# Peptides against a protein of PDB entry 2FGR, part 10

Target 1, 331 residues: chain A of PDB entry 2FGR
Amino acid sequence: SSVTLFGIVDTNVAYVNKDAAGDSRYGLGTSGASTSRLGLRGTEDLGGGLKAGFWLEGEIFGDDGNASGFNFKRRSTVSLSGNFGEVRLGRDLVPTSQKLTSYDLFSATGIGPFMGFRNWAAGQGADDNGIRANNLISYYTPNFGGFNAGFGYAFDEKQTIGTADSVGRYIGGYVAYDNGPLSASLGLAQQKTAVGGLATDRDEITLGASYNFGVAKLSGLLQQTKFKRDIGGDIKTNSYMLGASAPVGGVGEVKLQYALYDQKAIDSKAHQITLGYVHNLSKRTALYGNLAFLKNKDASTLGLQAKGVYAGGVQAGESQTGVQVGIRHAF

## One batch from the design tools (peptide; made by RFdiffusion4, then SolubleMPNN)

Design b1_p8_5_s3 (from b1_p8_5, 5 letters changed)
Fold by OpenDDE base, seed 1:
Structure b1_p8_5_s3 (fold): chain B 331 residues (1-331), chain A 8 residues (1-8)
Amino acid sequence: as target 1 above (331 residues)
Amino acid sequence: EIVVSWVP
């Protein structure tokens, strides 16, 4: 049997020109090109094409040395895999986020990513961004002729918040076609949560597609997130993304991504545009730079996610510019 | 990545 120790340390100098007070923020940030992580994983061949696996992964914060501690909240799974696919038990990416974030050219991190996987409604559940779940059982099919799928269920374990009695229950999955240069997926999820102490369903539908032309890759996302409250109106957001990436000189990659967040409950839009560059110094070490612009309209208060520097909102209708320049090292 | 081999 083997155990693999693995990780990424990604630290940057980051700047945003506005915070919630209208002031600039700058300093050392983390996870600008890839989420910094430390993990352990391994597999055991059980014979007959069956394998056992484990995966333990936590986030690393290089700017403060994990002052708030270390945990395996990124992934803590045990699995069985074989010709039938893979069953996972434990905290992980939910199947919908695992598949549909793969179309984000900024790898769901830094100031450039698609921000549609969000808690749009001040949901009181710990994972109301729709990214991960506790108490998760997941199943992933093999790829058969390009077709693949993933399904997940997370137990609420009778977790209550206010009058909500099923908080943290997740059910969801995706269907996909992955063949050569083409990828396309449909994801559906429902999560039970609370808003203002009242039971709320977080419903999500996401479409993703990408095509690799060799000289460039195009990628897109369409998402609707709806918080359906037992009492009160729905909180709906339609999110759109279109991105392109291209290799540069065999050692670099340039990325451009646009996203629109149409926040229906406040009748307000936010526009995000990000230019990114990654320069590979080796297979494991890269320099990177991101330049992002976020334009809020009307009542929109979205902020760029400069993790470790500033990830809060801005004043309503304000625009924010962000920069990250950093080092990513994988081991 | 560091691979540690273990034989039970």
Scores: peptide ipSAE 0.139, ipTM 0.825, DockQ to the pose 0.669; fails the geometry check
Fold by OpenDDE base, seed 5:
Structure b1_p8_5_s3 (fold): chain B 331 residues (1-331), chain A 8 residues (1-8)
Amino acid sequence: as target 1 above (331 residues)
Amino acid sequence: EIVVSWVP
């Protein structure tokens, strides 16, 4: 048996040129290159190729010292694994997000990430971004010559919001091919939620692919999210991402990523472009910088996610520029 | 190999 203590402390100076009032925001932020975390994990060999596991992980906020407390909302699982794959019980990334966010070159964090995994409809459920779920059972296959899959079901436990009686139910999964430089995946999910106190289905389909050419990596995402409401029609967003990364001088990585969010319910688009650089001082410590531009058109009000400084929206049709410069340390 | 994808 083993127990591992692990973590990341990632803290930055961040700036955005516009908030909801049109004013600039700046200060000390968190999680610009990787999400800051503290965790414990371990395994027990049960013999015959069977292993038990646990994983407990929470977010760290280095700017305020976790003033709102600490929890294991990132992951709190017990598992069995073996030649059959892995079964997990507990709060975790849902299988769809776990696989499909891996194509985001900005690690699903900071001002540069793909923002498609979002609550697009003012959903009243706690996890209406489609990233994690409570009461989750997950199964992950082994890798069979590149082919792999993951499936999950989360119990709603009769959680009610307004007239919605199945809030938090998740069903979803992915199929993937991971072999050498190539990764490709298809994910499908449905989550039950509420909007305006009425039952709503959050349907998601995501395609992802990446290829590592050695000198550079290309990565892409195609996503459709639909909040199917009983009244008022569907809230649909089509999200697209294309990114490239390249190693620099053996100690650095440059990243460029573009995303388009076509928000059908408001007939409005947002364009995001981010340039990032990571400079490795060691295997565990890096300096980084991100420069992001978000152009909202028409009724779009999206904001860059400068966590700890400003993560709200902007005025309709306004553009936002964001900068982060920080230190990431892993242990 | 159980690909526990490290998702940050």
Scores: peptide ipSAE 0.034, ipTM 0.516, DockQ to the pose 0.043
Fold by OpenDDE base, seed 2:
Structure b1_p8_5_s3 (fold): chain B 331 residues (1-331), chain A 8 residues (1-8)
Amino acid sequence: as target 1 above (331 residues)
Amino acid sequence: EIVVSWVP
């Protein structure tokens, strides 16, 4: 039997020109190119093409040495896999986020990523961003001629908030086609939560596609997130993303990504544009830089996610500029 | 990555 110890330490110098008071913030941030992590994983061959697996992964915060502690909230799964695919038990990425975030050229990390996977409605559930779930059972098919799928269900375990009695229940899945340079996917999910102590359904539909032309890659996302409330009307956000990446000189990658967040409940839009560069010093070590602009209109208060420095909102209608320069090391 | 192996 074998156990693999693995990780990433990613730490940066970050700057944003505005916080919620209109002041600048700067310092050491974490996870600008990849989420910093420490993990353990292993597999056991059970014979006949059947394997058991485990995966335990937690986030590392290099700026403060994990002052808030360490946990396995990134992933804590046991699995069986074989010719039938893979069944997982435990906290993980939900199938919809696992597949549809793969079209984000910034890998859902730092100041440049697609921010559509968000708690748009002040949902009171622990994972109302639609990224991960507790008490999750998931199944992933093999790839058959390019076609693949994933499905998941998370138990609410009778968690109550206010009058809501099914908080944390998730059901969702995706269908995809992955063949050579082409990837395309459709994801659907519903999560039970509470808003203002009242039962609310977080419905999500996401389309993603990418094509690798060799000299460049194009990628796109279309998403609708809807918090369905019986009182006060629905909170709906339509999110759009288009990105391009290209290899540079065999040792680098440049990325450009645009996103639009149309926040229907406040009749307000936000525009995000990010330029990123990664320079590989080795297979395990890279330097990187990100430059992001976020323009809020009307009542929009979105902020860039400069983790470890500032990840809060800004004043309504304000624009924010962010910079990250850092080192990523994998082991 | 560090791989630790043992015979069960």
Scores: peptide ipSAE 0.133, ipTM 0.819, DockQ to the pose 0.704; fails the geometry check
Fold by OpenDDE base, seed 3:
Structure b1_p8_5_s3 (fold): chain B 331 residues (1-331), chain A 8 residues (1-8)
Amino acid sequence: as target 1 above (331 residues)
Amino acid sequence: EIVVSWVP
């Protein structure tokens, strides 16, 4: 049996030129290149190719020293693994987000990520962004000739919000092909939630692909999210992403990513473009910079996620520019 | 080996 203590501290200086009032925000932010975290993990060999595992991981907020406390809401799993794959019990990334966020060149972190995994409808569930779930059972297959899959189910445990009686139930999975330079996957998920105290289904379909040319990597995402409401009609968003990354001088990486969010319920689009650079000072320490531009059209109010500084929306039709410059240290 | 997880 082994136990590993691990973590990341990532802190930055961040700026956005507009908040919801049209004013600039700046200060010390967190998690601009990687989510800051503290974790414990371990494995036990049970013999016969069977292993037990545990994983406990929480977010660190370096700007305020975790003023709101510490928890294991990133991951709190026990697992069995072997030739059959891996079964996990406990709060984790849902299988769809675990696989499909891997195509985001900004790793769903900072001001540059693909923002498709979002609560588009003011859903009242705690995880209505489709990223994690409580009460989750997950299964991941081995890789067989490139083919792999993952499945998950989260129990609602009769949790209610307003008249909704199945809040927090998740069912979802992906199929993928991962072989050499190529990765491609399809994910499907449904989560039960509430909007305005009424039962709502969050349906999600996501396609992802990437190809590593050695000198550069291309990555893409196509996603539809739909909050299906009995009253007021569906809230549908089509999200698109295309990104490229390349190594620079053996010690750096440059990333460029574009995303489009077509918000059908308000007939409004948002365009995001982000340039990122990571400079490795060592295997464990990096400097980074991100420059993001978000253009809202019509009724769109999306904001860049400068965590610790400003992560709210902007006025309808306004554009927002964001900058992050920071240090990431892993241990 | 420090496994840097890029998982969000």
Scores: peptide ipSAE 0.065, ipTM 0.651, DockQ to the pose 0.053

Design b1_p8_5_s4 (from b1_p8_5, 5 letters changed)
Fold by OpenDDE base, seed 2:
Structure b1_p8_5_s4 (fold): chain B 331 residues (1-331), chain A 8 residues (1-8)
Amino acid sequence: as target 1 above (331 residues)
Amino acid sequence: EIVLSWVP
């Protein structure tokens, strides 16, 4: 049997030109190119092509040394795998986010990522961004000539918020085609939550595709998130992303990504554009820089996610510019 | 990555 200790320490100097008061913020931030993490994983060969596995992974905050403690909230799974695919028990990425975030050229991290996987409605559930779930059972198929799928169910365990009695229940899955340079996926999910103490369904549909042309990669996302409320009407957001990446000189990668967030409940749009560069000093160490611009219109108050420096909103209709320059080290 | 291996 084997156990692997692994991790990433990613720390940056970050700047945003506006916070909620209109003031600049700057300092040492975390997780600009990859989420900083510490983990343990292992597998046991049970014979006949069957394997047992475990995975324990927590986030590292290099700026404060994990002052709020350490946990395994990134992933805490036990699994069985074989010719039938993989079954996982425990907290993890939900199947929809696991697959559909793979089209984000910024890997759902730092100031540049697609922000569609969000709590758009002040949902009161712990994971109302649709990224992870507690009490999760997941199944992933093998790849059959490019075709693959994943499914998940999370138990609510009778969690109650206000009059909502099924908070945290998730059901969802994806179908995909992954073959050579082409990837395409459709994801569907529903999560039970509460908004204002009332039962609410978070419905999500996401389409993703990418193609690697060798000299460059193109990637795109189309998403609708809808918080369906019995009273007060639906909170709907349509999110769009288009990105390109290219290798540079055999040691670097440049990335450019645009996203649009059409927030229907407030009739307001936000535009995000991000330029990123990663310079590999080795297989394990990289320097990186991100430059992001976020334009809010009308009542939109979205902010860039400069983790460890400032991740809050801005004033309605304000624009925000963000910069991250950092070191990523993997072990 | 550090790999720890043992054979029971």
Scores: peptide ipSAE 0.215, ipTM 0.830, DockQ to the pose 0.722; fails the geometry check
Fold by OpenDDE base, seed 5:
Structure b1_p8_5_s4 (fold): chain B 331 residues (1-331), chain A 8 residues (1-8)
Amino acid sequence: as target 1 above (331 residues)
Amino acid sequence: EIVLSWVP
């Protein structure tokens, strides 16, 4: 049996030119290239190709030393794995987010990521961004000639908000083809939540694909998120992403990613474009810089996620520019 | 990463 201690400390200097008041903000932020984390994981060989596993992982906030505490909300699973695949019990990435966020060239982190996995409707559930779930059972298949799949169910445990009695129930999964330079996936999910104290279904469909040409990688996402409310009509967002990355001089990586968020309920679009560079000082240590532009149109109020500095919205129709320069260290 | 292993 083995236990591995692992982590990432990623801290940056960040700037955004506008907050909700139109003022600039700057300071020390966290998780610009990768989410800072501390974790423990291990496996036990049970014989016959069967293994037991555990994984405990929490977020680290290097700017304040985890002033709000530490928890294992990133992942807290026990598992069995073998030739049949893997079964996981506990809080984790839901199968849909685990697979489909892998196409985000900014690792679902910092000011450059695809922001489609979001609470678009002021949902009152704890995980209405569709990223993780409590009380989750997940199953992941082996890879069969490139084909693989993942499925998950999270229990609501009769959690109530207002008149909603099934808050936190998740059902979802993906099918994928992963072979050599090609990856492609389709994900479907439904989560039960509440909006304004009323039962609401968060439906999600996501398509992702990437291809590694060696000299560059292309990646794309197509997503629809729909909050189906009993009163007030549906809140639908169509999100699109296209990105490219390329190695630079054997020690660096440049990334360019564009995203469009078509917010149907407010008939408003937001455009995000991000240029990123990572400079590897070693296998474990990197310097990085990100430059992001977010253009809101009409009633759109989206803000860049400069975690630890400013992650709020802006005024309707305003544009925001963000910069991050930081150090990532893995152990 | 730090790997801990034990043998009885």
Scores: peptide ipSAE 0.184, ipTM 0.800, DockQ to the pose 0.675; fails the geometry check
Fold by OpenDDE base, seed 1:
Structure b1_p8_5_s4 (fold): chain B 331 residues (1-331), chain A 8 residues (1-8)
Amino acid sequence: as target 1 above (331 residues)
Amino acid sequence: EIVLSWVP
């Protein structure tokens, strides 16, 4: 049997022209093209087409050497897999995020990604962005004729915040069709959380599709996130994304992505446009550059996620420009 | 990626 040690170190020089005070920020950032990570994984053949597996993965912060520590919060699963698919036990991407973030041409990281998977309502749960869950059981089907699906349930373990019970309970899944150049998916999820110490359901619906034309790939997302509060009005955001990517000279990839975040509770929109380029120096090493523009309207305060430099908001109605230039190395 | 061989 074998254990695989794997990782990515992705570090960049980043700049944003505005922070919450209206000042520029610049420095060394992380995870601009791919999330930096260190992991261990392995499989055991149990015979009869059954396999056991494990996966342990944590984020790496190359700018500070993981000064805040290292953990396996990215993934910490044990699994059984076979002709029936895969069952996973442990912290992981929830099935909805695992599938629907695959349509993000910026790999859910850096200043260019789709930011719809967010805590839109000051939810007090640790995973109120809808990306991962603790205490998760997941099941993934095989691909049969293009059809595939994933389902997940996370136990709340009677976690409470304020008067809210069942905090951290997740139920969700997706159905998908993946065949040749076409991918399309529908995801549904509900997570129990708290806002202002009061019980709140985070409901999410996401549609994704992509098509690879060979010369270019198109990808799109439609999402609605709704924080349904027991007391007070719903906090609803409709998020839209359209992106294109194309290979350049066999060694590079150019990406362009637009997103719109219609924040209904504050009647305010934000527009994000990102241009990215990846230059492959090898199969394992790449240079990259991202240029992003975020236009907030009215009461919107969204900021670009220049991890390690500045990931906070801006003043209401302000625009932000961001740049990342970096090295990605996989091992 | 680095593959480490192990014996159970």
Scores: peptide ipSAE 0.200, ipTM 0.833, DockQ to the pose 0.623; fails the geometry check
Fold by OpenDDE base, seed 4:
Structure b1_p8_5_s4 (fold): chain B 331 residues (1-331), chain A 8 residues (1-8)
Amino acid sequence: as target 1 above (331 residues)
Amino acid sequence: EIVLSWVP
């Protein structure tokens, strides 16, 4: 049996040239290369190949010292694992996000990540971005010659918003092939939510793949998110991502990622391109820089997620430039 | 057998 204390403190100086008023924002931000976190995890060998586990993890905000408090909203699971795989009980990444965000070369954080896992429809549920769920049961298979899968169900517990009576119910899963340099996955999910106090289904399909050529890695995502509303029609977004990373000089990594967000309900596109560099000072400490450009067209109002500085939208059709320069330290 | 997981 073991208990491990672990964490990441990632803090940066960040700048965006436009907010919702068209003004620049700058300051100290968090989680530019990896989400800052503090966690406890442990495993107990129960014999016969069975293990019990726990995992408690919360986000750290190094800019304000967690002024709004600390919680275990990142993960709060108890698990059993063995030759059958792993069953988890508790708040976690939903299986679809856990697998499909792994193709994001920017680690689902900072100004460069794939932003497809989003609340596209002003959904009133707490997790309408499709990333995590409360009251979650998850199952993950072992890897069988590369093939693996994950499945999850989250209870709504009769949570109501307006006339919606099943808010927070999730069902979803993925199938994947992970073997050597190749990874490929297909994820499907449905989440019950509310929009304008009315029942809405958030349907998601995501295809991801990556290949590591040694000298470079390529990664891609194709996603459709659809908020199916009983009144007002569907809110559909098609999101696309293509990224490349390469080692530099044995101590660095350069990353380039492009994403397109085709927001069908407003007939508007947003284009994101991000250049990132990570310089490893050690196995645990890195310097990093991100430069991102977000071009909104027509009615699109997307903003870069400069956490701790500005993560809101911009004016319709406006472009935003963002910069982050920071330190990541793992323990 | 190996259980593969990723946490962002």
Scores: peptide ipSAE 0.021, ipTM 0.533, DockQ to the pose 0.041

